# Designs tried in a protein design run: peptides against a protein of PDB entry 3ESW. Part 207

Target 1, 322 residues: chain A of PDB entry 3ESW
Amino acid sequence: NNIDFDSIAKMLLIKYKDFILSKFKKAAPVENIRFQNLVHTNQFAQGVLGQSQHLCTVYDNPSWHSIVLETLDLDLIYKNVDKEFAKDGHAEGENIYTDYLVKELLRYFKQDFFKWCNKPDCNHCGQNTSENMTPLGSQGPNGEESKFNCGTVEIYKCNRCGNITRFPRYNDPIKLLETRKGRCGEWCNLFTLILKSFGLDVRYVWNREDHVWCEYFSNFLNRWVHVDSCEQSFDQPYIYSINWNKKMSYCIAFGKDGVVDVSKRYILQNELPRDQIKEEDLKFLCQFITKRLRYSLNDDEIYQLACRDEQEQIELIRGKTQ

## One batch from the design tools (peptide; made by RFdiffusion4, then SolubleMPNN)

Design b2_p25_3_s3 (from b2_p25_3, 16 letters changed)
Fold by OpenDDE base, seed 1:
Structure b2_p25_3_s3 (fold): chain B 322 residues (1-322), chain A 25 residues (1-25)
Amino acid sequence: as target 1 above (322 residues)
Amino acid sequence: SEKELEEMLKKLAMEILELLKKKEK
């Protein structure tokens, strides 16, 4: 009996697809109860849920994408991308063009567009006066600042002229296109929107130890790629643990298609205690939120994303063995 | 890729078949 190996392979693929799709079906009542109990009893879980409700969807705004594209110097950006692609990209195929685009956006954003702000310049004395600024503390937003999702305003006094300068911490990324300054939060917020405006698959990565960055899905590399706008960094996930010797406990990625614990990609040494939630409960939480984000997708879209998820999990496991 | 998965499944199917043949012996 000539065993039809092709027929067996096809049957196995069908069963595998059905098994994968079964994980993304509507949550059972028991899973809903577990989710509700977890979010009600665990503050870290509640925080992850709260972040997912904002970060997974806020950047999918077509009006914001248009404003971004109208604000950036697209002629300069594409000129630089085309120049770099013409040197080396033709040999590696068209998919590498997007990697060159992200690298140029990192350069453009840090060098030409946005500014790091430890302390603001004095509004009265003008540029390069931040050294004269003394922090007085933080307060709530005024009526004008409140229009731009401002939660906190840092207050500074100029040692030279005595005037007060306000540094509002805006969460509205469109306002950040105007102000063009901030710290890691403002940098990552606006840069995430910029990448999304080019139609890229992007995740916002939150680190519990007061840093944030992006991930971009490279079609050329066929994986999620570390992207830090503050550092002008592309594919350098080791910079925090190795170069900075930073101690970290959690890195959580938030995207339109899911929430993923990416701690294994970034926490290579000096791991802090992961005591905020049980590992099984965190895994369940991320999977449950991801499942909800995919409820409107068809079976083929769900299957493609699930295959990508499995490839990422394999990558994250192998990275610990290097 | 779907092709890589198909190749892995073919290999697994062959290994399973070899193991089954060894158990019948």
Scores: peptide ipSAE 0.016, ipTM 0.462, DockQ to the pose 0.048
Fold by OpenDDE base, seed 3:
Structure b2_p25_3_s3 (fold): chain B 322 residues (1-322), chain A 25 residues (1-25)
Amino acid sequence: as target 1 above (322 residues)
Amino acid sequence: SEKELEEMLKKLAMEILELLKKKEK
């Protein structure tokens, strides 16, 4: 009796698919009550929910994608990608081209497009005058700044000319295409939109200890890949914990298809207390939000995403991120 | 436990999926 292993495998996969799909059905009343109680009683949970309502959907704007693609030097970008792909990419197949694209976008963004702004240049004295700037504090946006989703404006005085320079902290990524400067928040915000504009699967990663970065889903590597525009970093999740010796407690990834605790990918040492929420409640929260984000998807889409999620969870448990 | 069995079955299912994807190439 030749055991038809292929038939057994197919039956197991069907049963597994049905089981997975059953988890993504509409939430039971008890789950809704648990969710509501959690977000009303736990400030961290409320913060994660609030971030998900913005970060999971804001970058899925076709009008913004068009503006980005019209603003970037696409000829330069694709010329560089094609050049690097022609060296080594053909041997690895077509899926590696997207990894080369993301690496070039990291290069282009840091070297050619965007600027780090620790302090602004003096509006009166001109370029390379940031060393002469003294912080006076922060204030609310004026009438013009408020048009571009500005929550705060940092105020600086020039030690040479005495004039005031405003550094608005814009959250509108389209305004950042004009200003071409910022810190980790502005860098990650605009770079997330840039990656999305190329049709890539991208997540925004929020770290509680005042840093933010991206993850890109590589079809070549078949996993989520760390991407930091500030560092021009691709697939280096260790840079924070090991290279910077940074202490961290939470890293939460926000994407159109889900919210995931990715702390295990990035917190390799120097872990801070995870005391903001119970681990079971955080797991429940992320799963619940993810389930809501997938309510409109068909069974095949849900299954494919669930397989991706499970593979990521296995990766995070095994510590095999590289 | 039922949870341990579920996790083992998930692992096995993913390994089978990876093997099937390698055969389709």
Scores: peptide ipSAE 0.020, ipTM 0.485, DockQ to the pose 0.554
Fold by OpenDDE base, seed 5:
Structure b2_p25_3_s3 (fold): chain B 322 residues (1-322), chain A 25 residues (1-25)
Amino acid sequence: as target 1 above (322 residues)
Amino acid sequence: SEKELEEMLKKLAMEILELLKKKEK
C-alpha cells in the first residue's frame, strides 16, 4: 500500500488548524470560574494579571510611536544599519536587516541617547556630582511629577551644597524621552516603546528578582530574541544566570499577543523556589490571558500565532537557544 | 510557513510510521 504521505500531511494540518482554533474560542464557564478564583486567591496571579493589563497594550500607541521617531536621530541610526548590512553582503534580504536595526538601536540607546542613573546629579552643582548625593528616602510625587505616571520620588541631599534633589521614577515613556535617564525599569520601558515604534514585535520581560528586559521576534532567526538595553545585549539570555550568577524564580514575558512564562530561557542555573503559584495554575493563567488578548484576531492570525507559540515551547524544552 | 509545517508533518508522519513498524516486530 503506497502511503500517500502528502495527503496524510495535508489531513494532519487541517485537523491541527481546527484543533488550535477550537482552543481560542470563548472560554468555557468553568475556565472563567477557575481564572476568577485564581486571581482572587493567589497574589502572584493577581500581579501577573495587573501587569498584563498595562504592559500588553500600553506600547501600542501610534501617537507615542510618532513622538519617538521624531525624537531619535533616524539618519544616524539608518546610516549605521545600512553600513553594517552592506559589510556582511548577506543575500538573505530584508529579514536580517531588522536584526541589524535592533543591534544599532541598542548601541544608539546606550551610547548616545540614554544614561544610567544610580544617583542623580545635584540640581545646583551640575553634572558629575552624583558621588556627593546622600539618599534621604522616598516619597510620593508632587502635582507636576504625578502628571507623568510617577509612583515614587527618590530624595537626595547634596553633601557639598546641602540642596535637595528629587529623582522621580517616571513610568511615562514619553517623559523618559525628555529626562534621558533612569535604572533598569526606565531603560526597559522606553526601549520597549522605541522597538515598538519601528513596527517590531516586542515583549516586556519581568523578572521577579528585580530586573526587566525585552524580547524581539526576529524574522531572520524565526524566534524570540533576548534584548537588554542596559547591557546592550542581543541574543544573550544566559547573561543573568551564568555571567551574573543571578538567582531567579520567574521570568514572564508580556506582549500584545500573549503572556508567556519564559523562565526556561533565562533560568539556566541557581533556580530559586517556584513557590508563588502552582505550575499548572501559572500555565493556565498565561494561556487564559493570551486567549483574551487574541479575541479580536481572525482565524489565520490565531493559527499563525499558535504555530509561533508551539515553536517557542519546543525551543524552551530543547534548550536550543545555544 | 504553512508549507514548512506541511513538510514537518510529513517528516513526523514518516517517523511515526517507522516507530509503528518497529513495534509490530
Scores: peptide ipSAE 0.017, ipTM 0.473, DockQ to the pose 0.053
Fold by OpenDDE base, seed 2:
Structure b2_p25_3_s3 (fold): chain B 322 residues (1-322), chain A 25 residues (1-25)
Amino acid sequence: as target 1 above (322 residues)
Amino acid sequence: SEKELEEMLKKLAMEILELLKKKEK
């Protein structure tokens, strides 16, 4: 009795695909009740949901992508990418070109395009006057600032001239293309849009302990890659826990196709208590939101993403990026 | 742990599936 292993393998593959696809069907009434109860009773869950409603979809705007591409020096960027690719990239195949692109975008963004703003310069005294600025606190936006999704404006007084300078914390990434300055929030927001504008698979990573960064899915490396625009960092997930000795509790990645707890990638030591939500409830929440984000996808897309998700989970367990 | 075993089984399933996909191509 020759066991037709090929027929068994095909049958197993079909059944497995069907099983995976079955998980992405409409949520059962019990799951909907659990989700509603969780979001209404747990503040952290409500926060994750609220962030997902914005961060998972806001960057999928073709008009914004066009504005970004028109604003960046694409000739410089591609010239630099081509130059680096010509050195070593040809041996590794075409997929590595995108890794060179992301590395150049990190360089370009930090060195040529965007500025760190701890304190603003005095609007009256001009450039390099931030040292003279005293914080007075924060207030709501004015009528003009409100046009650019501004929730908070930091107020500074110049010690030299006594004038007030406003530093609006804009959440509109198109406004950030104009202002070209900010802190980690503005950096990550605009840089996420920039990466998306090149057609890349990108996630926004929120850390509960007041930092944010990106992940890019490298087709060359076949995994999610840490990307921090503030640090010009590519594939260095350890920088927070090890180099900064930062204490962290949660890192949540938000992308168009899912919400994922990526804490295991970044929290390598000095873990803070994960007391904001039960681990099972967080896992359920991320899966439930991910399921909703995939409702319009076809079976092949769902299956490919599910395979990617399982590969990532394996990576996160094995610590293979260390 | 049961969780580690589930994760190992998922991994093995994925590795098997990748091998199967390579045989179907």
Scores: peptide ipSAE 0.018, ipTM 0.488, DockQ to the pose 0.284; fails the geometry check

Design b2_p25_3_s4 (from b2_p25_3, 13 letters changed)
Fold by OpenDDE base, seed 3:
Structure b2_p25_3_s4 (fold): chain B 322 residues (1-322), chain A 25 residues (1-25)
Amino acid sequence: as target 1 above (322 residues)
Amino acid sequence: EKEELEKMLKELALEILKLEEEKKK
């Protein structure tokens, strides 16, 4: 009797689905106690929780998406995407169009829309005067700056005219659509919102060593793809460890559907000590927060996301063996 | 042993899912 491999496969998938769904049921009292103890006793865990409370939900704002789409030159963007898709995309199917869109958004954002600001230009002397700016320190926001979620204002004096220029570090991404300048924080914040405004699955990646970037889920590649707006980089997770020779300890991805330690994707060499939290506790923390974020999803949504999570974990394991 | 079995089951499930998606194309 020929082994009915199709029947065995179906039974395996049913049992696997039930097993996966069982992990996403309401947290046991013991898990809640462990979580509470961890976030109260470990500063790194508290930081991850605090970031998750903001970064996992802040970009899911339909009013912000509308403002973004009204502000961007959509005609230019789609014209460029359509042009690149027409060259090479038809052979690969419709799912590759989103990859072309993200690549164009990276180009548009860096070249046409946003500016790097190491030092501000002098408000009195005008453009290309940042070289004449001396930092005086940082202070709290004034009454106007405080309206736009500003925690810190960098103060600069012009060596030429002696005037003071303020560089507020705005966290309001809508204000960044107006100012169109910043460092990695402002770049990643606004670019994350831009990608979300196109209906993409996006994560904000926080690196402990003072860098931030995005990931988006490519339906064409069927994986999370590294996206850095500052570098106009697409699918180059190695740029930090290899090209920059950057030393890193933690990379944590924050999305609407979960919090994931993605350190294995980006920390390829020059790994710093991971001494801020026990590995088991970090794994537990990320899983616990992820479980909370998915609490309102149906069984099919939970299963699909769990399959995606497992694929990512396999990818992250294999990438260390190559 | 249970963790190894769980890994194997996950890998098998993912491979089955991939093969099923390829059959639908």
Scores: peptide ipSAE 0.031, ipTM 0.593, DockQ to the pose 0.493
Fold by OpenDDE base, seed 5:
Structure b2_p25_3_s4 (fold): chain B 322 residues (1-322), chain A 25 residues (1-25)
Amino acid sequence: as target 1 above (322 residues)
Amino acid sequence: EKEELEKMLKELALEILKLEEEKKK
């Protein structure tokens, strides 16, 4: 009896698809109650929900994508990508071109476009005067700063001229295209929008211990890839735990199609206590938010994303990112 | 037992998908 393995494989895939699709149906009343209780009783869960409501959708703005593409030196970017691709990319196929694009965008953003701002320059004394700046504290935005989603303004006094310089912490990424300066928050915010403007699958990764970065889904590598604009880093998830010896408890990725606990990718040593939420409740929360984000997708889209999610979970368990 | 079966089915499905992608190369 020749077992038709191909027919068995097809039947298995059909049954698996049906099973996956069943999980993405409208949430049961019990799941809604569990979700509501969790976000009302657990502050960490409420924080994750609040971040998801912003970070999962804010970057999917076609008008912003157009403004980004009009602002960047696309001729320079594509010239550099084409140059690197022409060396060895043809041997690996067309999918590797996007990896070269992301690497060039990292270079361009750090080297040519954006600036790190530990302290601002004095508005009166001009460039390279940040050494003369003394922090006076932080305050709320003024009427002009409030137009650009500004929550906090850092205030500095110049030791040389005595004038006050304001450093507004803008959360509007379009304003950041103008100001072209900031810290990890501004860097990651604008760089996430830049990657999205090229039509890429991107997640914003929030670390509880005051850092943020991106992940890009590489079609060439067929996985989520660590991307840090501040570090000009591509596929180096170990830099925080190993190189910086950073202690961390949670890394949560926020994308249009889901929220994922990616802590296992980045927390390789020096793990801090994960005491903010039960592991089962965090898993439930991320799955529940992900399910809601996918409510408008068709069965084929849901299936493809679910296969990608399961592959990522296997990767995170096996530690086989390299 | 159900969770273990679900895990096995997922692993098998992913292996089949991988093999199908390799056949298309």
Scores: peptide ipSAE 0.031, ipTM 0.592, DockQ to the pose 0.585
Fold by OpenDDE base, seed 2:
Parts: structure tokens; C-alpha cells; sequence
Structure b2_p25_3_s4 (fold): chain B 322 residues (1-322), chain A 25 residues (1-25)
């Protein structure tokens, strides 16, 4: 009995596709009730939902992509990418070019474009005066700052001239193209938009312990790749747990196509208690939001994304086969 | 058992897809 393995494989794939697609159908009434109850009773779940409503969609703005591309020195960026690709990239095929692009964007953003701002310079004394700045606290935005989605403004007094300098924490990434300064929040916000502007699949990763970074889907590596603009880091998910010895509880990735608990990629040691939500409820929440984000997609798109999700889950369970 | 079977089916499906993509190259 020659087992027709090709026929069995085809039949398995058909059944698997149908099974996957069945999961992405409209949520059952019981799932909607569970979701509503979870979001209304669990503050962490409400926070994840709130973040998903913003982070999963805000960067899918073609007008913003155009503004970004007009603002960046594309000639410099592509010149540098082409130069690095010409050294060794040709041997690996065209898909590696995007990895070189992301690496150059990390370099360009940190070295040439954006600045870290622990304290602002004094508006009166000029550049390199941040050492003279004393924090007075935070306040709400003024009328001008409010135009750029500003939630809070840090207030500083200059010890030299006594003048007040405002450091508005803008959430408008287009305003950040002008200001070109911030902390991890501003860095990650604008850098996420930059990566999206090049047509890349990007996720915003929120860590509960006050850090944020990106992931980009590398077609060359066929996986999600850690990207931290603050650190100029590419594919180094271990930097937080190992290099920084950071204690962490949750890392949640937000993208246009889904919300994923990526904690296993980044929390390698010094895990904090995961006591904010039940693990099953978090899994359900992420799946439910992901399902909603995919409601407008066709069956082939849903299937491709689901295959990618399963590959990621396998990666997260097995650990990096480095 | 059902979760384990689902996992196995997923792993097999992904491996088949990988092999099919490799055959198209």
C-alpha cells in the first residue's frame, strides 16, 4: 500500500486551513461576554485594550508616511544600505536588504537624527545647558502643546538664569520629527512610524516595567526581530534581562494585525510576578483583539498571518535555536 | 490530548508548508 504522502499532506493542509479560518470567524456570544467581563473587571486587560486601540492603527497613516520620507535623508540612508549590502549582502539574496535598511535606520536615527533628552537645555541659555536644569515637576499641556497630543509637560528651572523650560511629552510622532528629542517613549513612537513608512511589518512592544521598543518582521530571517532605537539594537532581545539585569513581568507587542504576548522573548531571567491577570485570560484577550483586527482580511491573508503566528509561538516555546 | 493534537497538527502543517516553499525554489 503505497501511502500517497502528497495526497495526505494536501488533505491535512486543507483541513488545517479550514480549522484556522474557523477560529477567525465572528466571535461567539460567550466570547464577547468573557471579553467584556474581563475588560470591565481587570485593569491590566483594560490597559492592553486601550493601548491596542491606539498602537495597532495609529501608524497606518499614508499621509504620515509621506511626511516621514520627505523629512529623512533618504539619499544618505540608501547610500549606506547599498554600501553595506554590496560588501556581503549579495550572497544572501535580496531579502537581506531590508535587514540592512533597518540597521541603517537604527544608525541614522540614533547618530544623525534624534537625541536623548534626560533634561532639556535651557531655552534661554542655549545648547548644552541641561546640567543646569532642576526638575520642578509635571503639569498639563498649554493650548499650543495640546495641538500635538501632549499628555504631560515636565517643568524645569535653570539654576543659572532662573528661567523655566518646558519639556512637553508629545505623543504626535509628526511633532517629534520637528523636536527630534525625547526619551524611550518618543524614540519608540517615532521610530515605529519611520519603520512603517518604509512599508515594513512593525510591532510596538510595551514592557510593563517602563520600557518600549519595536519588532520588525524580517523576511530574510523569517521571524520577528527585536529592534530598539534607543540602543541602536537589532536582534538582541536579551539586552534587557541579561545585559541590564532588568526585572520584567510583561512584554506585549501591538501591531496592525495582532496583539501578542512576547514576554518569553525578552524575559530570560529575573522574572517578576505575573499577577496582573490570569495567564489564560491574557491569552484570551490577545487572541480576541487579534481576531477583531483581522475581521476585514480575506481568508488567504488570515491564513498567512495565522501561519506566521504559529511559527512565532513555536519559536517562543523552543527558544532561539541560535 | 486535544491541545497536544492541535499542536502536532500545527507543527506538521508548518513543516509541510516549508517543504512546499522549498520545492518551489
Amino acid sequence: as target 1 above (322 residues)
Amino acid sequence: EKEELEKMLKELALEILKLEEEKKK
Scores: peptide ipSAE 0.032, ipTM 0.592, DockQ to the pose 0.552
Fold by OpenDDE base, seed 4:
Structure b2_p25_3_s4 (fold): chain B 322 residues (1-322), chain A 25 residues (1-25)
Amino acid sequence: as target 1 above (322 residues)
Amino acid sequence: EKEELEKMLKELALEILKLEEEKKK
């Protein structure tokens, strides 16, 4: 009796697909109660939810994508991508081209487009005057600054001319296309939008210990890839734990299709206590939000994303991002 | 999750058994 292994395999795949899809059905009443109780009783959970409500959707704006593409020097970018791609002997149409694009966008953004702003230059004295700036503190935005989703304005006095310079911390990434300066928050915010504007699968990664970066889904590598615009870093998740010797507790990735605890990718040593939420509750929270984000997707989209999620979970368990 | 997986595995086993019985007709 030749066991038709092909038939069994097909049946297993069908049942597996159905099982996976069943997990993405509307949440049971008990899950909704658990979720509500969790976000109302746990401040960290409330914070993750609040971030997801913004970060998972804000970058999916076609109008913003158009503005970005109109603002960037696309001719320079693609010229450099094509040059490096050809240099490495790749054929046109290979999935690896997108990795070259992301690497060039990292270069372009850091070297040609955006500026790190520890202190602003004096508005009166001009360029390279930041050393003369003394912080006076922070205040709320004025009427003009408030138009660009500004929560805080850092105030500086010039030691040379005595004039006040305002450094508004804009959260509007379109305003950042104009200002072209900031810290990790502004860098990551605008760079996330830039990557999204090229039609890429991108997540915003929030680290509790005051850093933020991106992840890009590489079709060539078939995984999420660490991308830090501040560091011009591609696929170097170890830089924080190893190179910086940074102590970290949580890294949470926010994308249009889900929220994922990616701490295991980035926290390789010097782990801080994960005492803000129970691990099982954090897992539940991320899964619950992810499920909600996928409610409008079809079964094939849900299944493809679920397969991607499982591959990522296996990667995160095995520590295979070398 | 484990109980659901066990249920799924049982359902698969039952379907395999049915297919084996159908091949014997």
Scores: peptide ipSAE 0.020, ipTM 0.490, DockQ to the pose 0.058

